# Peptides against a protein of PDB entry 8OXM: the designs that were tried, part 139

Target 1, 371 residues: chain A of PDB entry 8OXM
Amino acid sequence: FKAEFRLAGGVNLPKIIDCVGSDGKERRQLVKGRDDLRQDAVMQQVFQMCNTLLQRNTETRKRKLTICTYKVVPLSQRSGVLEWCTGTVPIGEFLVNNEDGAHKRYRPNDFSAFQCQKKMMEVQKKSFEEKYEVFMDVCQNFQPVFRYFCMEKFLDPAIWFEKRLAYTRSVATSSIVGYILGLGDRHVQNILINEQSAELVHIDLGVAFEQGKILPTPETVPFRLTRDIVDGMGITGVEGVFRRCCEKTMEVMRNSQETLLTIVEVLLYDPLFDWTMNPLKALYLQQRPEDETELHPTLNADDQECKRNLSDIDQSFNKVAERVLMRLQEKLKGVEEGTVLSVGGQVNLLIQQAIDPKNLSRLFPGWKAWV

## One batch from the design tools (peptide; made by RFdiffusion4, then SolubleMPNN)

Design b2_p16_8_s2 (from b2_p16_8, 9 letters changed)
Fold by OpenDDE base, seed 5:
Structure b2_p16_8_s2 (fold): chain B 371 residues (1-371), chain A 16 residues (1-16)
Amino acid sequence: as target 1 above (371 residues)
Amino acid sequence: SELDKAMGEAIAAARA
C-alpha cells in the first residue's frame, strides 16, 4: 500500500488507496468506510452468472454480450475494498462536469447543467403536466453530446466504429439484465464508461428488485436510455444493433428462467443480503441539496421501535419477497401489464417506456433524465 | 446516491 491516499468526495469520504500488488502492479482501490458493499458484491455475482448464461448461448457469445463486473471485497458490514475501475469515468463526469463537461464544450449556448437541474427542481412538487413541459423545454435547450466520447477517445475510424459498437452492446446487455433484476438508481454517476473498451460499468447496486418503484419519487423507466445514452450509439440510435442485442439478451434470460428464479430466491431469503428499501435509504437516495443541512446523523436508530411484532415484520418481508419472485417470473415469461409478449414485443415495450419523455419527466431531478 | 457523487468526485479528483 502506498502511504498516500486520496479522498473521494461525498459524505462517506471513500479513500482511494494505491496498492502495489504482489505482482508489482499498481492498482487503485476504493475503500468505502460506511457503505454495505455486500449488496454490490452479491449483485456482481448475479452479473457473473448472467455473463455465464450469455457466454453459453452461441448468438450472445458471438456478439460479445456481457455486463461489466468489478471486484468487490466486503471487509465488514460498513467497509470494503472496491477494485477501483481503473480507466473508467462516470458518464456524468464526462457529460456535465462544471468546468470541462462535454455539454459545455460542444454546446456552450445550451442551458448549463445547473440551469437544467434548477428548472427541474422548481417543478419537482408540481403536476406531471408541468414537469413534462419543463422537461421538454430543458431537452430543447440541452442537446445530447455523448457521441463525442468515442470521437475524442478513438481517433482511428475503424477503432471508433468498433468501440461505438462495444458501447451499444454494453448498453443493451446491461439494460436488459438490469431490467430483469429490477436494478434502479441508474443516475449519471452510477454508470461508468471504460475509456479503453467503451463498455459501461454499473456501480452502486443497492436498488434492486424494483425497489426504485417504492422511492418517494418512484422510478418510471426500466433502465437508463436517455438522450445522451442513445447519442453514444451514433446515427442508428436504438434501432438495429441495440434492439437486436436487447432481444438476444432477453431471449437468453427468458430461456434461463429456472436458473434465475432459483438464484434470486436464494438471495431474497439470505439474511445477510438486505435488498429491501428502508425509509432512511429512500431519503438518502433522493436527498435534496436543501435537505443536506438538517439531516444530522442523529437519526437515532431507536425510533425503529415501531412495535410491529417480529411476526408482522417477517410476514411483511415474506410477502414482499414473494411479490418480487412473482414479478421476476412474469418478466421472464414476457408478461407485461397482464399481457404475454414475444421477446421482440417485450423489448420494444421496454425501449418505448425508457425513452418516453412523460416517464423521464417524472423521475427525481437528481437522476438527471435530460442527460 | 451520495456514494456515487462521492465516487464521481473521487474519480474526478483522481484524474485531476
Scores: peptide ipSAE 0.000, ipTM 0.337, DockQ to the pose 0.055
Fold by OpenDDE base, seed 1:
Structure b2_p16_8_s2 (fold): chain B 371 residues (1-371), chain A 16 residues (1-16)
Amino acid sequence: as target 1 above (371 residues)
Amino acid sequence: SELDKAMGEAIAAARA
């Protein structure tokens, strides 16, 4: 280990450290403190399985459809080492960094990211109609710029085109795999983009199996497909390459139903894998930036009242696990809202749900659905 | 873990 560290930012102040391996290679690592990295580690294994399924299918293999994975070494429930994704940047940092964000650089007359957030926070407790109206005003005054990522990084037109395709394929694969696993919407800081490959890396997998739907502000989209995410695909947007890659990924997932159900069943009943949403996790995920000061964990809440019979907790857990498995089975059968859809129909519904401004306007403002 | 084993078996079964 080198004696020096860098802060990666964020509430838990993760530390970037450089390590020399026994092979003499330097490796950058992210040390997260107070985060449960076990969920990330488990989800990386599931992604590796999905990648194995995608690699076997000729159509997905030809398209190089993969979900990017990283090495996670959980050290405890509250500490671990991540292999830092070298040469990646959070899409949120590229887009909405206050100093050098692409929105500020390319759209200096648009609303600031702060103004957008403020406007959406002001209507957070308002009607869905008021949220929609303000979201549309924000969207008009905060135009997408993520197309410039590939344009800045890849100056050769042929390379630029290939990297834009790689990005589009990565979004498609991660969107469909993420939907199947119930990852839901992803905060822009939890999506990294590789500056060399243009592929996405999803980090902080603390919301899975549709647990985002039970948050105080429930998720309303199957995955993150916001305007900037779409803008990065170029002029065709969700049509053509993205749609076809979603369909081919969904075909592989649906054809692998038994394997996916078996894996997820084992995961859901693993006592070491806490996938359930708890109130503290929910609070942490949907905290306001202003409320950061007072979370001293005065969890000296007396252990007394949690004598809910172990049997009732276990029964409640089992019922949640069963519902997750049932919903996973429905997804893998193409059952949406009680109707069996074709792969194309299911993918179309998911895309429409993900891009619908009415759904996006109802998301937690902290997750920046306008980005 | 049993998970690693089950995932390994599922990976192997998918490989077969």
Scores: peptide ipSAE 0.014, ipTM 0.605, DockQ to the pose 0.019
Fold by OpenDDE base, seed 3:
Structure b2_p16_8_s2 (fold): chain B 371 residues (1-371), chain A 16 residues (1-16)
Amino acid sequence: as target 1 above (371 residues)
Amino acid sequence: SELDKAMGEAIAAARA
């Protein structure tokens, strides 16, 4: 370890430390002290397995379909060391940085990111109709700019085209695998982009198995396919390369049903893997500015009273685990809303759900569905 | 771990 550390921005003030390995290589490490990194570690192993399945199939291998993974070393239930994703930036930092974000640089007359967030927060407790109307006004006055990421980073036209294809393939692969695993909390700070490869890196994997649907504001989209995500694909948008890569990824997932079910079953019953949503985690993910005052951690919640019947908790857990497995099996069979769909039909439904402004307008304002 | 074993077995089954 080097004696110097840097603070990464964010609520938990994670420490970036430089480590020299026994191999003499310098590696940046992110030390998180409050996040359960076990969930991230487990989900990285599942992504590695999905990558193995994608490499075995000729059509997905030819397309280089992969989910970017990072190394996680959990040290405790609430701490660990992450390999820092060197050469990556959060898409939110590139797009909506207060001083020099791409929206401000390329669209200086549009609403500021703050104005958009304020407008959506004002209607957070309102009807779906009012949320939709304000979301459409925000979208009209906040136009997508993520196409400029590849244009700024890749000046050679041939390289630019290849990197835009790599980006589109990365979005497709991560969207479909993320949907199968029920990955939630896909806000603009939990998705990094590699500045050299244009591939996405998904971080903070603490909302899985559709647990985002039981948040106080339920998640209404299968994955992040917002206007800026689509703008990064260029003129073809969700058509052509993206759709074909989604279909080929979904085909591999459906053909690997037994393997995926067996692995997820072991994970759901692992006593060390806390995947269930709890009220404190839900409050943390969807904090309201008004609620910041009352979350004084009363340190003195005495250990005694939570001896509620272990049997009733266990029965409730088993029912939730069974429901997750059943829903995973349905997805892998192409069962959507009680109907069996083809791979193309299922992928089309998921794309339509993800881009629907009615679904996007219902999301928690912190998810920034207008970006 | 039991997970590594189950993943290993599932990977082996997906090779057969």
Scores: peptide ipSAE 0.013, ipTM 0.569, DockQ to the pose 0.018
Fold by OpenDDE base, seed 4:
Structure b2_p16_8_s2 (fold): chain B 371 residues (1-371), chain A 16 residues (1-16)
Amino acid sequence: as target 1 above (371 residues)
Amino acid sequence: SELDKAMGEAIAAARA
């Protein structure tokens, strides 16, 4: 290990360390000291399985539909080493990083990211109608700019076009697989884009199996398909390549129902894999800036008394796991809101839900649904 | 792990 470290951006300030391997090669490693990387490691394995399914199907293989994966070595329940996604940037850093963000550079007269955040935080406890109105005002005064990522990185027009297609395919694959696995919306700092491939890398997979729906501010979208995510696809938006890649991915997922159910069942009942939402995790994921001041961690260890009977915990866990499996089976059958949909119908519903400004306006403001 | 084995078996069964 080199003695020098760099801070990565983001809330958890992960440490980037350079490691010299026994082969003499330098490798960048991300050291996370507060995150349970076991969930990330398990989700990477699930993504590798999904990639295997996608590579077997001729239509998805021809389209090169894959979820980008990274190596995770969990060291403990709260620490691990990630292969630092070298040559990636968080989309949030590109879009809204202070004065150098693409929104500020390309739209200097729009609202600042801070003004948008403030406006949406002010209405967080308000009606859905008030949230929608303020979200529409924010969206009008904060126009998407993510199209400029590929334009900045890929100057050759033929390369630019190919990379925009790679991006669109990556969004489609990750959106559908993310929906099947119940990853929900993704914070803009937890989506990396590869500066060479234009493919997305999803990190910090701490919300799975629709556990985002039981957060204090529940998720209202099946996946992140915000205005900037769509803008990166170019003029066709969600139509054409994106829709077709979603449909082909969904077709493979639905045709792999038994395999997916079996794997997810094993995961849900793995005692080493804590996928359940807990109150502390929920608070951490949706922490308000105002609440940062009072949470001195005087969690004295001594409140032993909430030994809820092991039997009632186990029965409650089993009922949640069964419900997750039932919902996964419904998704894989195309059952949405009690109706069986075709692949095209299901994909259309999911796209419409994901881009609906009413759904987006109801998301936790900390996750920046206007970006 | 049993998970890695089950995933390996499910991946293998999917490969077959």
Scores: peptide ipSAE 0.019, ipTM 0.596, DockQ to the pose 0.019

Design b2_p16_8_s3 (from b2_p16_8, 9 letters changed)
Fold by OpenDDE base, seed 4:
Structure b2_p16_8_s3 (fold): chain B 371 residues (1-371), chain A 16 residues (1-16)
Amino acid sequence: as target 1 above (371 residues)
Amino acid sequence: SELDKQMELAIEEARK
């Protein structure tokens, strides 16, 4: 290991460490010190499996539909080493960096990212109607700019067009697979974009199997398809390439039902894979800036074994796992809200849910649904 | 990992 480290952007300030391998090659390593990298590692394996399914199908293979994966080596429940996604930037850093973010550069007269966050935080405890009204005001005064990512990085028009298509395909694949796995909405710092491929890399996979729905502010979208995410697709938005790639991905997922159920079942019952949402994790994911001061280090001491009868814990766990499997089976059958949908109908419903400003306005303001 | 083996086994079983 080199003695020098860099801070990566993002919520947890992960340390980038240059490591010289036994082969004499320098490898950048990201050291996360607070996140459960076991969940990331497991989810990368699930993504590799999904990629294998997508590569077997001729229609998804021709479209090069893949989820970008990275190598994760979990060292503990709270620490591990991942291969740093070299040549990637968090979409949140590109969009809403305080100094040079694309919103500030391209839309200097719009609300600042701070003003948007403040307005949405003020209504966080208000009605859905008040949240919607303020969200619409924020959206009107904070116009999307993510189209400029590909325009800045790819000056050749033919390359620009190809990279915009690669981005659109990456969003589509990640959205549908993310929906199937119940990843929900993704914080803007937990989505990296590759500056060479324009493909997305999803990191920090600590919310899976729809556990985002049991957060203090429940998730209301099947995946992140915010205005900037859509703006990166260009003029067609969610129509054309995105929709078709979602449909083709969903076709492969639905046709792989047995394989997906079997693998997810193994994962849900793995005692080493803590996918369940706990109150501390929920608080951490949706912590308010006001509550940062009260994290006294003393929360290490009272591992009060809540002696809930081991039997009641196991029964509660099994009932949660069964519900996750049942919901996964429903998704893979195209069952939405008790109705069986075609692939096109299901994909359409998911897109509509993901772009609905009523759903977006109800998200946790810390995740910046207006970005 | 042991999880990798279980996943590989589950994938192999689901292929039969």
Scores: peptide ipSAE 0.009, ipTM 0.514, DockQ to the pose 0.020
Fold by OpenDDE base, seed 3:
Structure b2_p16_8_s3 (fold): chain B 371 residues (1-371), chain A 16 residues (1-16)
Amino acid sequence: as target 1 above (371 residues)
Amino acid sequence: SELDKQMELAIEEARK
């Protein structure tokens, strides 16, 4: 390890350290000191398996459909080393950084990212109708700009087109794989973009198996397909390349049903893999700025009272695990809302759900559904 | 946008 470290951006100020591997290569490592990286490590293994399935199929291999992975070494329940995704930036940092963000640069007369967030926070406790109206006003006055990412990074037109295609394929693959696994918490800081490949890297995989639906503000979309995500695809948007890549990914997932179910079953019953949503995690993920003041976690709350009968906890856990497996089996059969859909029908439903302003307006304001 | 169309056209011409 080098003696020097850098701070990464973000709330927890993770330390970036450079280390020399046994192969003599320098690798940048992110040291997280508070997050349980075991969940990220397990989900990276599942993504590697999905990539293996995608590489075996001729149609997905020809399209180079992969979900980007990173190495996770969990050291403890609260510490681990991530191979830092060198040459990546959070999409939120590119889009909505306070002064240098692409929205401010390309749309200086639109609402600021702060004004949008404030407007959506003011209606957070209001009706779905009021949330929808304010969301539509925000969207009208905050127009997408993510097309400019590839235009800024790739000046050669042929390279630009290839990178926009790589981006679109990456969004499609990660969206479908993420949906099958029930990946939540897809806010703009949990999605990185590689500045060289234009591929997405999903981080912070702590909301999986549709546990985002049991948050205090439930997740209402299957994946992030917001206006900026779509704008990055260029003129065709969700049509053509994106849709075809989603369909081909979904076809491989459905044809791999037995393998996916077997692996997820092993993971759901792994005592080292805590995938269940707990009230403290839910509160942390949807913390309001007003609630930041009092929850100093007094580390000293005695472990005594949460001896709810081990039998009732175990029965509740097993019933949740069974429901997750049943829902995964339904997805892999194309069962949506009690109807069996074709691959094209299922992908179409998921796209419509993900782009619906009514679903987007219901999300927690911290998810930034207008971006 | 119009720029996206022009870039797609220029790329399609460069592939011929």
Scores: peptide ipSAE 0.000, ipTM 0.315, DockQ to the pose 0.013
Fold by OpenDDE base, seed 5:
Structure b2_p16_8_s3 (fold): chain B 371 residues (1-371), chain A 16 residues (1-16)
Amino acid sequence: as target 1 above (371 residues)
Amino acid sequence: SELDKQMELAIEEARK
């Protein structure tokens, strides 16, 4: 291991370390020091299964629809070495880094990322109407720039076009797979982009099975489809390639209902896989920057055994697991808001929900819905 | 943008 490390960003400040393998190759590794890497490892196995389903279908295989996976080597319950995706950058680092972020470089007269964050934090406890108005003002004065990622990295026009298509396909596949699994906490530091492939890598998979909806500020979108995410697709935005790739991914997921339900059922009842949202995790995920200094989670597990009978905790857990399985079955049947939708109808509803500025304005300010 | 339109046009011309 080299003595030097870099920070990957995010609340846990994961350390990027360079290591030399037994093969003499330098490899970057992400060391997470606080997160349960077992959750990431389990979700990577589910993504590999989804990729297997997508590769079996001729239509999704021809389109090269895959969710990017990484190797997770858990070292302990709280520490592990993630195979850092060498040649990836957080989309937040590219877009909104303080010194050299793409918004500052291409839109120097727009609001700063800090001004946008401040304006949305000021209205965090306000009405939905006031949040919407301030979000629209922020969006008007913070225009998308993510198109420039592919333009900076791929100077050859033919390569640029193929990489923009690879990006669009990656967003579509990860959005639909993420929706089916109920993946939350899709902030700009939890989504990496590969500088060579233009594909997205989703990290920090600890909010799954729609547990983002029970956060103190509930998640109101099915996946991240913000203005910069759409800008990276080029002039057609969510139409054409993106929509069609979402539909083909959703078709494979719906046709694989039995396999997906069986695997998720095994995972929900695995005592080693803590997918449930707890109050401390909820506070940590939606912590205010002002509160970051004092709450060292001294997990003093004061086992205040609130001796709520082990039976009542187990019954509560089983009822949550059953509700998760029922909701997964509904998604895989195309049941949305009590109505059975076609694949095209379901994908259209999800796109409309994800781009709705009313839904985006209600998100936790740390999610940065204006980016 | 106008630049994106020009690049898409240049790619369509290069495919012909």
Scores: peptide ipSAE 0.000, ipTM 0.303, DockQ to the pose 0.013
Fold by OpenDDE base, seed 1:
Structure b2_p16_8_s3 (fold): chain B 371 residues (1-371), chain A 16 residues (1-16)
Amino acid sequence: as target 1 above (371 residues)
Amino acid sequence: SELDKQMELAIEEARK
């Protein structure tokens, strides 16, 4: 280990350390000291299996539909080593960095990222109507700029087009697989973009199986398809390549129902895989800057273990796992709101839900749905 | 943007 470390962005300030492998190669590693990396490791295995399914199908293989994966070595429930994705940047860092973010560079007269966040935090406890109105005002005064990522990184027009296409395919694949696995909305710091491939890498997979719907501010979108995510696709937006790649990914997922159900069932009942949402995790994911001051560690150890009978905990867990499996089976059958949809109908519904400003305005302001 | 349209047109022309 080198004596120097860098801080990565994000709430946990993960440490980037340089390690020399037994092969004499230097590797950057991300050390997370507060996050459960077991969930990330398990979800990376699920993504590898989804990639295997996508590679077996001729139509998805021809389109090079893949989810980018990274190596995770969990050391404990609270610590582990991530292979740092060299040559990646968080999309949030590119878009909304306070010094040199793309919004500040390309839209200097728009609202600052801080002004947008402040406006949306002020209405967080307000009606859905008030949230929608303020979200629309924020969106009008904070215009998308993510198109400039590929334009800055790829100066050759033919390379630029192929990279924009790679980005669009990566968003489509991760959106549909993310929906099937119930990853929901993704914080902008937890989506990395590769500066060479323009493909996305999803990190911090601590919300899965629709557990984002039981957060204090429930998720209202099937995946992150915000205005900047769409702007990165270019002039066609969600139409054409994105839609077709979503449909082809969904076709493979639906045709692999038995395999996906079997895999997810094994994972849901794995005692080493804590996918359930707990109150502390929920608070952590939706912390307000004001709430950090009152979380003094006066969790007195003396609050009686309410001996909830081990049987009642196990029964509650099993009922949640069964509900997750039932909902996964519905998704893989194309059942949405009690109606069986075609692949095209299901994908269309998901896209419309993900881009609806009414759904986006209801998201937790900390996740920056205007970005 | 107008720049995106020009780049898309230039790429379509370069592929013909």
Scores: peptide ipSAE 0.000, ipTM 0.317, DockQ to the pose 0.013

